# Peptides against a protein of PDB entry 7UQJ: the designs that were tried, part 263

Target 1, 160 residues: chain A of PDB entry 7UQJ
Amino acid sequence: PELYQNFNITPPRGVLFHGPPGTGKTLMARALAASCSSDERKITFFMRKGADILSKWVGEAERQLRLLFEEAKKHQPSIIFFDEIDGLAPVRSSKQEQIHASIVSTLLALMDGMDNRGQVIVIGATNRPDAVDPALRRPGRFDREFYFPLPDVKARFKIL

## One batch from the design tools (peptide; made by RFdiffusion4, then SolubleMPNN)

Design b2_p25_1_s4
Fold by OpenDDE base, seed 5:
Order: structure tokens, then sequence, then C-alpha cells
Structure b2_p25_1_s4 (fold): chain B 160 residues (1-160), chain C 160 residues (1-160), chain D 160 residues (1-160), chain A 25 residues (1-25)
């Protein structure tokens, strides 16, 4: 929020962090959550793992997503961080269609229902952007992608 | 891989990160994954938690380990990071022998089956190296151990 | 332990880290764990998430807490870090009373049962200190509170 | 104490970074 407001950037509804695992996507999402909040403006950071939402709540995953977005809206400004979002929203493969399709549909609807002026940013992290449903990568959803190269030792020294 | 290749170091099949929890073992495994890949050579980092493999898949844990190593080989260069590996491979205590023994046997076989030239590094993190089956700490498995001391405040001030 | 011993401070039984999410409460708990152990004295850091204790083990959460404290005592000096402790010990709201009340009662008893001379420190992290049961914030429990302001962007750029 | 906590976080981040570098070596 503050970072985007300070740069006159319309906060994307969703940011996809993609890159090799261990590139610090989770660390960066935490660091962004951390950088975007000041003494006056506390950002709430909600971390979920895609595979955990699918595995812990077979049949309630949609409800848990709705509750997560409601809680994020209630505690705005907030960041929802989905680690391994490819585990939540796999590319629609014909064989796993129904359960994943419902969760993906719910996530799409929740992201579309976020007012662009809402102080809720969604960050998805994946090692496999091509394993994320292309519908999530459309404008108004995860419309910004940040590639997390494995920092070359030199590039990492510039980020550190 | 690249880090080890760049240093003419034969990549150990397994590296055990041990030390107090929160010393950054997970961050380091991630940072190593991140340092070992360049723009040209993306390292895939597979993170698993030992206790989650045991709890999520009481009869499929062996199959999940095999699939993990196959996926890591398919996406080489790769790092498999086992967080809390002591939860996966507890010291053979007489009372919990069979299920843990089978998972440990599978992990041993998978680590032994890694071609030394394979661009797959396994990092185990534990707070309790003595709680890890000694068979995993043998040459060709977790043959390198890195102690993660809790950085003394003074040691950290020297790094700042 | 060492930090407190070096300062002649009786280690609090519990420290509450509160502040906006992503302020580094988890990182600090880890860093404190890290600062309190020397080469001679390895601190064991147990990380648990409040919501995970409630969700993974409906009916066993109390037993898991007891086991956690026993393990922490066995591996002393140790730090138990509860991330999102408000998820473990919500303020007693009339509607969710029984399950949460039992877990809170167990946590209170475990914290009261810690010998003040025990090398076990409990750190709770929350974004909402007011959502933590006031009974946990009493002397001999989480009796010290540290506010984690969001580092001003400038202070964080010094950390990065 | 808040400043010390901030310093400790800063130090924690830097030590994690240093440990990352030292093991990258």
Amino acid sequence: as target 1 above (160 residues)
Amino acid sequence: as target 1 above (160 residues)
Amino acid sequence: as target 1 above (160 residues)
Amino acid sequence: LDEKVRELVEEAAKELARQAEERAR
C-alpha cells in the first residue's frame, strides 16, 4: 500500500512472485509486508500455503478462502501471501478438474471482488508460474509478476 | 550445484544443517538454493517438513519420498530441503520401529541412489542432530554437517 | 538465557512480541534465540503457530502443548516461539468458550509450571495483543511485551 | 528496549545474510 501509494502506482490486486524455490519469494513477501507498514499504518500479513488449504480442508477450502479474504479486508491494510500458489490453483488438467476448479473459481471471484482501492494486496509465490491457472494471471488478479531469479551472489548482495 | 561446481567441490549428497531453531537453517538452505543458481541455471528447491511427511501420508510417505526425489531429479539442478528431518528419521527407538524404519530405509536408499554427479543436493535441517538416525549421517548421505550457532549478538555486530 | 544472564535479568517466563505483521517478530524471536546461544550453550528453538495447534489436533492440542513444553525442558536452554499466539489463546469470547478455554488453561498451567530458573523462554508473537487472553499477559506468564513497530522504510532498508 | 529489539532484528537479518554468504562460500 504505502510503497505503491508513494510511487503513484495503483496497487495491483495480485502480485505473482515466481522463480526458483529459495529465491526468497516468501522472504520478500514478508519484507514487503514489513516495508509497506509504518508506525501509523500497520499492515496485516496473512500467510497460507496452497497445498495446506487443499489438504487441511477438503470441502471447506472455499469457505476458508472466503474467510481469509474477509479477515484480510477487516484488518486492512493487509497482504495475503499464498506460498506455493500452484498447489492451490493448478492449471486445469482434465484429471483433477472438479475440486481444484471450484477452489480456483472461488479465488478468482475473491480477487475480482477486491476493490482496486482496497488496502489488500495478494501475493502468490510459485516456483512454476506455468503451473498456475492462466485465469489468475489476467489483469485485475495476479497482473504483476516478479521473477525471483536465484540471486546471483552479486545481485543478492545488491538486495541485501 | 553451481556453488559447488564453481568451488570445484563435489556436491555432497546431503548436508545436515543443525543448530538451534531459528538460526536461519531454512533461510540458509533457501539462500544456498538462491546462491547456487544463476540466471542461466535455475535451482529448484523442494521444501518438505519431516513431521508433515509422516503425518499427511502414514502409508504413502515412502511413495511421496520417491516422488520427491524423482521430481528433484527431473528439475535438476535442485535442492531438497527437509526441515525438521529428525521428525522424518528419528533415532531408531524400539517402540516406533516399523513405520519410521521403513521411511528411514527409503530415504537411505534414495540418498544412496543419487548419482554423485547428480545436480540434486539434499539439505536436512534439525535442532537435534543426535535425534537423526546415524545411518543418515554416514558418507554419501548427510556427510557434511553445518552447525548453525545462534549468532552471538557480538558476532552479529561484527557482520553488521 | 545468555542475554538475560549477561544482563542479570531474570528470564521472563514469557515475552509477548506484538506489532504489525511482518515487523520481524518471528525473525526477532529467531534472532533472540540466536543471540542467547553461544558455542558452548546451544539454545533449542521450538516454533509453533497458534492456529496450527488448534487446527491440526482438535482434541490433542493440549497434549501437543504438554509435549512441546516437555521437549523444550528436555532440550534446555530453549525458546518456545508461538507465532500468532492470538490464534491459540483468543480473548474468551462467550461463543467459542470450551475448546479455546481448555487450550488456554493448559498453556497457563504450563507457563506457571515453568520454574523461573528453567532455561525455557516462551515468546508469543501476535499482531493483536488485545486478542490475547489477558490471563496470559499477567506476571509469571507473558509479563514482558515488546512492540514491534513497522520499521520505517529507512530502518528496514538498513536491515536489507 | 524497542531500539534494541530493532537492532537485534537488523542483526538477525544480517547474520542470516552473512551465514548465507559464508555457506555460499
Scores: peptide ipSAE 0.000, ipTM 0.266, DockQ to the pose 0.020; fails the geometry check

Design b2_p25_2_s1
Fold by OpenDDE base, seed 2:
Structure b2_p25_2_s1 (fold): chain B 160 residues (1-160), chain C 160 residues (1-160), chain D 160 residues (1-160), chain A 25 residues (1-25)
Amino acid sequence: as target 1 above (160 residues)
Amino acid sequence: as target 1 above (160 residues)
Amino acid sequence: as target 1 above (160 residues)
Amino acid sequence: EEEEEAELEEARRAPRRELTRELPK
């Protein structure tokens, strides 16, 4: 919110952090949360791992997503960070269609239901942006992408 | 400090974060500061922009650097973060030699004057490590470098 | 190697990076690899996710670990980074004992078989250090631990 | 099932809000 207000940018409903493993996507999300937190305005940071939502709560994943978004709304300004979002909303492949379809639909609806005036930022992190359902990568959802590259091996980090 | 004490590592006097614009150098420095802060031991984070020291403090830049290092020492454990350090200590080019030479010499002396037991970490961030005076990139100064690569250019960062 | 040689520290056979999710463990490991690489001395960085070794290589995980360590030895100086090492070597609980026991024993043997003169650093990253088999956390294995804390949302970054 | 698929397809098809401001090149 303030970050985007200060930049006169329409707050994305979601931001996709993508790039190779360990490129700092999660760290960036946390640091953004910390940076946007002031003594006067603490940002609440909600973190979920995509695969953990699927694995822990078969059949309740939708409910858990709804609860997460409600809790994030209640604790505005907030960041919802989905680590490994490709694990939560993989591209629809025929063999797992039903369970994933309902989770994807729920996440789509939750992101579409976020008021542009809301102080909830959704950040999805993935190593494989092409493994995320394209429906999530549309305007009003994860409409912003951030590639986190590998630290180019050519730069002489002398971390002694 | 504790990071280096826990590692039994001689704390570098400085770490150079380098890489293309927007690669998260500043954010990583903040995240490191936050990560090294505990409830028991808050790290004081000092941030300066290299060009701002030159532009705002013509003739006083040396004094401001000294004051910054004294304040960082007073508030140990601390991080001094120089954003765009290439603006503060550009490679010696003939036309600006005298003013830059004194600032560079002062920064060198301040970094050399830091006791290895000091709890002050200096982080310089630049997009152009080759534009930083090589004297700063020597052992006991910015002896550690961190390349922050470009996000592989194919990823459409629509940061809206 | 050089990192530890420069510090007069007996190179640990392994370093455990632990802390909450997204605290930069993987990024730090990559940064360390890149930083220890010079034009003259490229460090080869081997990355494996603990759970991937278990899931992809059921019955071959031991062989894959051996191959990884042999490849790392062949490409010295090298870093072996195990992301989510708690997934590779979970605490021995009664219900999954046999498959995990052999992987843990193999990893123990591989770490114990590393010559102290070897230029192989093993970094394990976990969000749950207590979920890593204590046998791996002994001297000569992951004998050094690095806590990557959450950026303390309460930590007043006095960004002066 | 068909309604949920249709709603998903409609949610897939509806590019709702024009991202108006191109970031300057």
Scores: peptide ipSAE 0.000, ipTM 0.193, DockQ to the pose 0.045; fails the geometry check
Fold by OpenDDE base, seed 3:
Structure b2_p25_2_s1 (fold): chain B 160 residues (1-160), chain C 160 residues (1-160), chain D 160 residues (1-160), chain A 25 residues (1-25)
Amino acid sequence: as target 1 above (160 residues)
Amino acid sequence: as target 1 above (160 residues)
Amino acid sequence: as target 1 above (160 residues)
Amino acid sequence: EEEEEAELEEARRAPRRELTRELPK
């Protein structure tokens, strides 16, 4: 957060954290949320899982996304963290295409509708950046992408 | 600890996390402790700094190490994380040799005395693996080493 | 970085990352430095440990701090990350008071001397925010504080 | 300073050695 102000860089509406599971994507998002909250100005951190939005809100996912963005806007400054965003915005696979397409379309519209003056950052985390709809990875959406390398999978599998 | 048991893998007695500062060694150790804790099986996470063991426990460091290992054994499954382990077990430099040698000897004995059936994992973190006594890096001690690369500034730049 | 621009908040000269050890403070500072460097605009990341400035530069710590800030200013945009800043700027304890007081005074002066137009951010990390001199936590210095909670095991399981 | 920067730069340049070294028994 603070670094971008000093750099006169227009903050992205969205940031994509990508990399293998447990590389610290979600931890980083939480730590960023923490790392933007002062005693004077607390950042509200909203966390949702992509799969939960699909599974819990069958038929209401679009409404819940709208409510989430409205609530985030109300509680500015805020971060919306979508964990497993590939579960929310998968690249079109045939039989589930219509429901996913509408949710993705809603998310695109919500991200596009964020005024540049809005104090809402959207962070998406995925293990599969190629499974995220390319439309989300365009400028004004998840236009910055953060690769979290594995501490080598072998190191992790020997640790895990 | 739990991860290795769940995988039917003989847990190493010790794992050395090495790499430049701020590569997430300590975070990974904590992440492992949490990721290995289920609702059914909590892992107790003990953290000590190598330098603190030397400085706070001048004359009692050996006793404190014994107590730490006993407590970790009592609260199995457990992780003992030594941050800055090079501060605890530096390669023998002349003027401080005797005190360091006794502490290293105690740590070696404690690691060697860990029954393979114990659910205690020791994780050492260092920025300087070559500053760690080679005796600690032998089989049955810190016999697995994990390099934490700097998140490549280029991988970082590709993140931006 | 980006969060602060959207907030029309004067970027703090300094940010304090505080929380239990291994909550990812150093990793976050590094990831922030990453997350602010584009291909077009590289951020120079300076890292120093508070204790190293005291121990390595006995009698030159003030000069080394000045050089660090000058170098950071020369390589703008830049981040200065002080790991274990409580080691550099401890709350006055009696017997070591004089050396610490001069170093703290120098750091205060350097932070106060940072032009608001400077592209230098100072990040301090500590496990003990109450061990940091309150003078450093004032507006125009480390005026923003970020708590890194232990990732709650449940928050962590939802993260992994 | 230069040595720590050189070590940091050498650590940056250090080829991705196998992140896990099992020491032979």
Scores: peptide ipSAE 0.000, ipTM 0.279, DockQ to the pose 0.057
Fold by OpenDDE base, seed 1:
Structure b2_p25_2_s1 (fold): chain B 160 residues (1-160), chain C 160 residues (1-160), chain D 160 residues (1-160), chain A 25 residues (1-25)
Amino acid sequence: as target 1 above (160 residues)
Amino acid sequence: as target 1 above (160 residues)
Amino acid sequence: as target 1 above (160 residues)
Amino acid sequence: EEEEEAELEEARRAPRRELTRELPK
């Protein structure tokens, strides 16, 4: 938030962290949350797992997403981190359950409804960026993508 | 491996990485794997998710664990990384399915059967160390624990 | 510290975190510091910037390094994190000021003088591992190196 | 899992012990 304000940059509505498992996506998201929170300006960090939203909130997932975004807006500056976002918003297929289509549509609407003046950053983490609905990867949504490569093997042995 | 050899130290049979989600446990495990491989000495990194072993390998999970340890032994020096190990080896309860008890017993036997001269390190990652069967946390198994705290907020501010 | 003691591993005298700017080196160092501290065993984390030692401590830099290592030893278990260590210990050249040679020599001596039984870990972070004096990268010093790859540049551009 | 989220949120909110001690200048 302050980072973007200090740079006079409109915060991305959404940021996609992608890369192999264990590349530090979630750590970086927590990093950003932590780094943007000062003693004067705490960032509220919301974390949800995509699969949990689908499995635990069957029939209420849309409402829970709305509540999450409202709560994030209420607690500005805030970060919403969706871990395994590919589990929440898989690529639309003819075989996709109507529930998934509705959840994706809700998430799209919530991201589109975020005022760029707001201090809410959405971070999605995935191991499979191509498994995320392309509609979420459009400008004004997860329009920003971070690849987290595997740490190079040679690099780390010297530390231990 | 070289780490422990260079230090003339018997590699721990197992290392438990624990801490909140997104604290970099998997990144650190990959980092260790990466660090342990030089141009001359590549470390083979095996990654398995605890829940996947239980869910995908129902009835074959023990065999798959044995194969994993054999393959790791064959490809020495190696790291076996169990992500979400609490999903593989939950605390034994009177309500625990016989399958879980058998898998835990197999993992115990495999860890006990590791020759300390071997160059196989087992890393378990969990968000809930107390959800891991205490038998796995005994000497000669996951006898070494690493806490991965969330990066302190203040800590990150100084980084940026 | 306990990490290495629990591993029965002589703590590396030093660990070099290297990789492009903003790859999480400093985050990882702080995460390690935080992770190694439990409620029972606080790790003291010392952070210094290489350029600051040279610029702010002109004529006293050696003394300040000695004090830093003494204080880290006093507050064991501890981590000394040198951010931008290439600024402290650039590659020795015939054009290098005598002051730099003296500071590098002091750092070498301090790392060599660390009892392996001590619970002091030194982490150097750099964007330029090849700009670090090779004498610091020898066994018993920063004998351990971690590469922090850039999250794919395309990734970064979209978040910022 | 709600407990794990709550513990995560509490672990986020809990004033982490400042592990960073700057040496007095």
Scores: peptide ipSAE 0.000, ipTM 0.254, DockQ to the pose 0.030; fails the geometry check

Design b2_p25_2_s1
Fold by OpenDDE base, seed 5:
Structure b2_p25_2_s1 (fold): chain B 160 residues (1-160), chain C 160 residues (1-160), chain D 160 residues (1-160), chain A 25 residues (1-25)
Amino acid sequence: as target 1 above (160 residues)
Amino acid sequence: as target 1 above (160 residues)
Amino acid sequence: as target 1 above (160 residues)
Amino acid sequence: EEEEEAELEEARRAPRRELTRELPK
């Protein structure tokens, strides 16, 4: 938050972490959540898995998203982390069109309704960025993307 | 590798990483695969997601597991990482009993058939260790478990 | 760095990875460095071992720290990884008080002097978080801590 | 030097920031 205030940059509402499986997206999101919180400024970290919201909350996924965003807003500053967001917000062209369209629409509305002054950051993680609804990847939503490459053999050798 | 030789400890065939979502299981597995690969000794890292094996290879999951283990054996030293292994090898009491039983049986046989001298390590990651077939958690299989706690709020506030 | 800018997150000046030896702290730090480097944005990863800075640069440790931070700043976005930071920044109560106090003071000043705009992240890894000077674990420094639990000796011995 | 040490000591005394709330299950 303070960075963007200091830079006069509109805080992005969402960040998409994408890259091959096990590139550390979830851990980075936790690390980032855990790197934005100072003793003076408690960031509340909310984590949901996309598939879990769809599977556990059949017919209530929208309500659960609303509650999640409300709770995040209540507990500002906050990070909402959607792990496997491609499971939550698949491309609208999927044969499960109607239910997914509603959930995606709700997530879009929730991200759009985040006050740019809101101390709520949404992080989505996916292995398949192209499986995420393109509407989520627009300005004011997941308008920032981080590619988590496979720790390339060089990064591996830098790890090693 | 060297640690086991130095400790005269039979390298176990499989390790279960378990803990809440986003505790870094997948990243740790990749990290470990990376750390075990020296310039002199490239470890081949195979990663599969449990749900992907079931969903992409309907009716061929066993064959794909066999191929994976053969390829891992061919490319020794190797790490096979099963992300979300609870999706691959659910507890036998689940309503999808027959298909899962065969896949689990194949995975058990493959893990049992790994020569203890084989430079193939299997890492399973799960958010639900109790959802993994107990037979996989026995000696000679995933006989080692790592709990990845949530970075507890204090660790998380120390992270944050 | 961009993660933090993209998250509207004041990049922490530092993250402390702590946990027993061989829990993958070093590996995670490098994996994170790798994961933050896209094809378009190479993150410069600087790795130093705390003991190496003290042992190799007797009487020049402060200068080497300054140079490291300058080089990291020059090569932004950057990660500075201090492996075994407890060797670099022991608790002030240790009998080597004066030399360590100066090095710790320099590291504190360097971390404090990091512009929140700087795309430099400092990661410290330690096996003994309580052996790290508490001043380093304050806001604007290593205000973030990750516990790397022992991968249960069982799984450490499966990776090894 | 003394002012820089004093500023460093004050910066050292700055309270630790506790930041993450647990997710309710």
Scores: peptide ipSAE 0.000, ipTM 0.317, DockQ to the pose 0.081; fails the geometry check

Design b2_p25_2_s2
Fold by OpenDDE base, seed 1:
Structure b2_p25_2_s2 (fold): chain B 160 residues (1-160), chain C 160 residues (1-160), chain D 160 residues (1-160), chain A 25 residues (1-25)
Amino acid sequence: as target 1 above (160 residues)
Amino acid sequence: as target 1 above (160 residues)
Amino acid sequence: as target 1 above (160 residues)
Amino acid sequence: SAEELAELEAARAAPRRPLEVELPK
């Protein structure tokens, strides 16, 4: 919130952090959360792993998403970080289609239902941006993408 | 390697990065890999996710571990990063015991078989250090542990 | 500090993060600071921008550097992060030479005066490592360099 | 934009006041 206010940037409803595994997507999200707080304005950081929402709450994943967004809204300014969001909302594949479709639909509705004045930022991290449902990557959802490169081999050389 | 050579430090055979999710364990491992390279001395960074080694190659996980260590040895100096190593070598629980025991045994043997003069560093990252088999946390294996705290509220205050 | 103590690594006196703008150098420094803290051992993170030290404290930049290092030493374990360190210690160019030379000399002396047992890490970030005075890039100062690559142009396009 | 990101990163690089981020336990 402050990060975007200080820059006159309308906070994206969602930010997709993508790039090879171990490029610091989750750390960036935490550092963003940290960096967006202030003494006057604490940011609440919510973290969920996409696969955990599916596996721990079989049949309640939609409810858990709703509760997460409600709790984030209650504790504004807040960041919701979905680690491995491709595990939560994979591109529609035939067999697991219905469960994933309901969760995707719920996540879409929750992101669409965030008033632009809400101080909730959603960050999705994935190693496979193309494995994220394209509906989530549309304007008003994860409308900003952040590629976390492998520190290039040459870059890694200069990184020590 | 270079990190430790430039410091006259015997590289640990294994380093366990542990701490809450999204504390930058994987980024630190990459930054360490990056930070150990030079224009003259390329560090090869191997990354595997613990669950991927188990799931992609049911019955070949031991072979994949051996190949990984051989390839890392061939491309020295190198870093092997196991993300979510608790998924590869969980604490021995009764029902999945045999497959996990063989993988753990193989990983133990591979870490024990690393000559101290080898320029292979093994980094394991976990959110659950207590879920890693204690045999891996012994001297000569993952004998160094790095706690990646949540940037504590107070630590974040001092980090910002 | 903890990062280095837990590893029996003599902390480098200085680490130079370099690479194109927007590569996460500052984030990595904060994340390193965050990751090196613990509930038991808070790391104090000091951040200064190279140009700010010169511009805000005309004629007192050396004193401000001394105070920064003293305060970092007092609050050990600590990280001093110099963002845009090329603004603080540019390669000697003719007209601003004397003021920059005194600041560089002071920074050199402060880095040289850090006892190896001090739990103060200095991180310098720059987009122009070749614009940093070579005297700072010597052993016992910024003796480690970290290149943050451009996310590949295609990758940057996916970041946007 | 990459510039806004670089500015956001640069502004994250700016000395910020100590930020209290409550992470849910």
Scores: peptide ipSAE 0.000, ipTM 0.279, DockQ to the pose 0.024; fails the geometry check
Fold by OpenDDE base, seed 4:
Structure b2_p25_2_s2 (fold): chain B 160 residues (1-160), chain C 160 residues (1-160), chain D 160 residues (1-160), chain A 25 residues (1-25)
Amino acid sequence: as target 1 above (160 residues)
Amino acid sequence: as target 1 above (160 residues)
Amino acid sequence: as target 1 above (160 residues)
Amino acid sequence: SAEELAELEAARAAPRRPLEVELPK
């Protein structure tokens, strides 16, 4: 909030980090959490994987998401980092699609339910931005996207 | 050469990167691949996830592993990076245990079948080293383990 | 040994990690230290900031650098990581230029004075490779440079 | 369930604000 307020920038509710595997998306999210944490203002950093959310039984995944957002809200200022958020994408089986749909709906509702003044930032990371539900990429959700390029192969070879 | 020569360290066939999520294990593997490549000697970098290996049907996962190791051998010098290698851990269901056991057995056989003179390094990354099959952690496989600690918060704050 | 022997790659005395802030340079350096440490061979990891080196009074900064390299040599194998090494760049005041020049000269001499057989790797990290003294970027010093690309620069400011 | 699908469709249908910044691919 305050950093963004000082910059006259409305803090994003959600930020999508996308780019090829091993471009440092997860690392950047942790670095941001640390860089925003001061001695005066500790930021609570929550991490979950998309696949770990799906590993829960029906209704429990949704409950765990709710608990995560509640815990993040209690421990404000907070960052919720969803690594591999494309893991929440529907798997082609109709039963799994319904399970995924419920979990995604819950995540959408939780992101929508965050007050814009809330000191909770949500960061999603994916290697496949097109595999992330377009509904998550809408305004008020992951409405800012950050491309993590591969280091230019030429820059990489000058390193070698 | 000389650093490792001076270290009298037989190059590991396999290296396990372990540590908390977002400690840069995947990024390190890419950076190592980059740092070991030169203009004279390009290293081919292969990446797979443990979960992606398991997402294959029985017999095809094993075939894909064989193809991966053959391709890595053809494109020597090579690094094979298995991200989230703990995803190959047996899932407690007996049918899945057999599938996992077959895939793990194939990986073990492929690692064991690497000539010690082969220019193929295998890197595994996990957040849960205890969830990696102990057979993979034996000499001649992932026989070197590298702990990626969370950057000490004090070191991090001294960095800010 | 054998992999690097097979690769005919002279180990760098120094490696420069460069790229925009928060690209994981510091985290990569720690991960390299971890990744070179085995149960059999612990690597000692030293960290200093360029600005912290400059915060010392004249002659004490040079002494601290000498002590750092001596300690790294005593605790071989070692990694010395200089974060924000561009902080050793001359600040435009002529008196500071002389102080900076003395510190940089000391660092150059220490890097040059490392036996090529020494088990000490020096890693520098900077957000401004052009602000790093070109003398540090010469062969036998930071002779390998690693570009850590930003996720698209627009990305970081939208997160903050 | 049909209800979960309807909730997903409803959550997909109601964007609160325009995307201020589309990063070029």
Scores: peptide ipSAE 0.000, ipTM 0.254, DockQ to the pose 0.043; fails the geometry check
Fold by OpenDDE base, seed 3:
Structure b2_p25_2_s2 (fold): chain B 160 residues (1-160), chain C 160 residues (1-160), chain D 160 residues (1-160), chain A 25 residues (1-25)
Amino acid sequence: as target 1 above (160 residues)
Amino acid sequence: as target 1 above (160 residues)
Amino acid sequence: as target 1 above (160 residues)
Amino acid sequence: SAEELAELEAARAAPRRPLEVELPK
């Protein structure tokens, strides 16, 4: 929120960085985190990978998400960056639905339970925004979507 | 300004991204622009190259800068990203000083003339912060400098 | 080579982007590809994910790697970006050794078989450089490692 | 050298990922 409050834009609780792979979503999230840190005010940047949460914490993914959000709240101001969030919260498609549905529901609840004054920003990065559960893309969650186009070839030269 | 006001830090009118070439300065600027844009509130990202402004707009560079800032103001919230800003605003060194001094003076005036409520952020990227006119690096201008360190040299050497 | 020849630096055959998740390794690779592309000279950017090569091409991973390198050679100048290369070429640890060893051996052979004059750069990105087979980290392969540090936290808050 | 250029390019392409980024209050 405070991190986003700086834009005088309704602070998204979550920001979805989407675009072709390697358009800089992850860099951006970290750059945001770093850019938001001063000498006096350090932003704690939590980074998780969607697939890592799903794979390393099978059956504990919900708990790990809760702990992550609690730790982010404890270390406010904070950014939680989910890289490859489509791996964490895939579109509810096939009958292996329960585990994914639980994780998505936990993430939804955690994002919904964020105080709008909380100094925790959640950034999700994906190459496939359409593979992210639409419930996560609603207002109060990842309600801001950032298309990372292929930087115009001329534009990427300048990033570097 | 508003874009920076969200950090409870004196909003820089400008931010200098500096660091070795290829540290992701321009990517960061684009990703900031992206990250600050919501579906509801898109940040207009203006990108110019310092050398392009100097080379393509010889004798019109001042006018192009004015138009750029006016367009950015019209499309608020906005980010103006000057890539290779050291090419636009080199340190006032040698007797070919007048043209560069005029462009720098115009940029200074444009940055100084920004309303603190204006939702226009100026980001300059350079590989050579010491090659940027110190007048641009003062408070109310590019008063926030972001070192883009080379990713640890040990790590960069393995990609190459 | 020509991609690298523009910098007068010995072209690495392979570059390992490593650093904490979300340091922008993937972005950097694409930004490199884009930065090295001019209007006159487009760099073809091939992107694969280590885990996707392993999972989608079970039993064909070696063939797909060969085709990828051939296609990259055909479309020179090219960047092959392996995101999460630690998923493709994990450290040779446990008795499930043969499949991983074959893929790693194929990738090693493909990198070793690159002509130093070939305008193909291979970029591997990982969060865990120590989880990448040390054989891939040797000279003539991913012999250049780029640590994507945490950007200085103090720096980036001022961009936003 | 092509290595230094590739290092500069790779450095350019190398986005900084902080594990912990201190956010200002």
Scores: peptide ipSAE 0.000, ipTM 0.183, DockQ to the pose 0.026; fails the geometry check

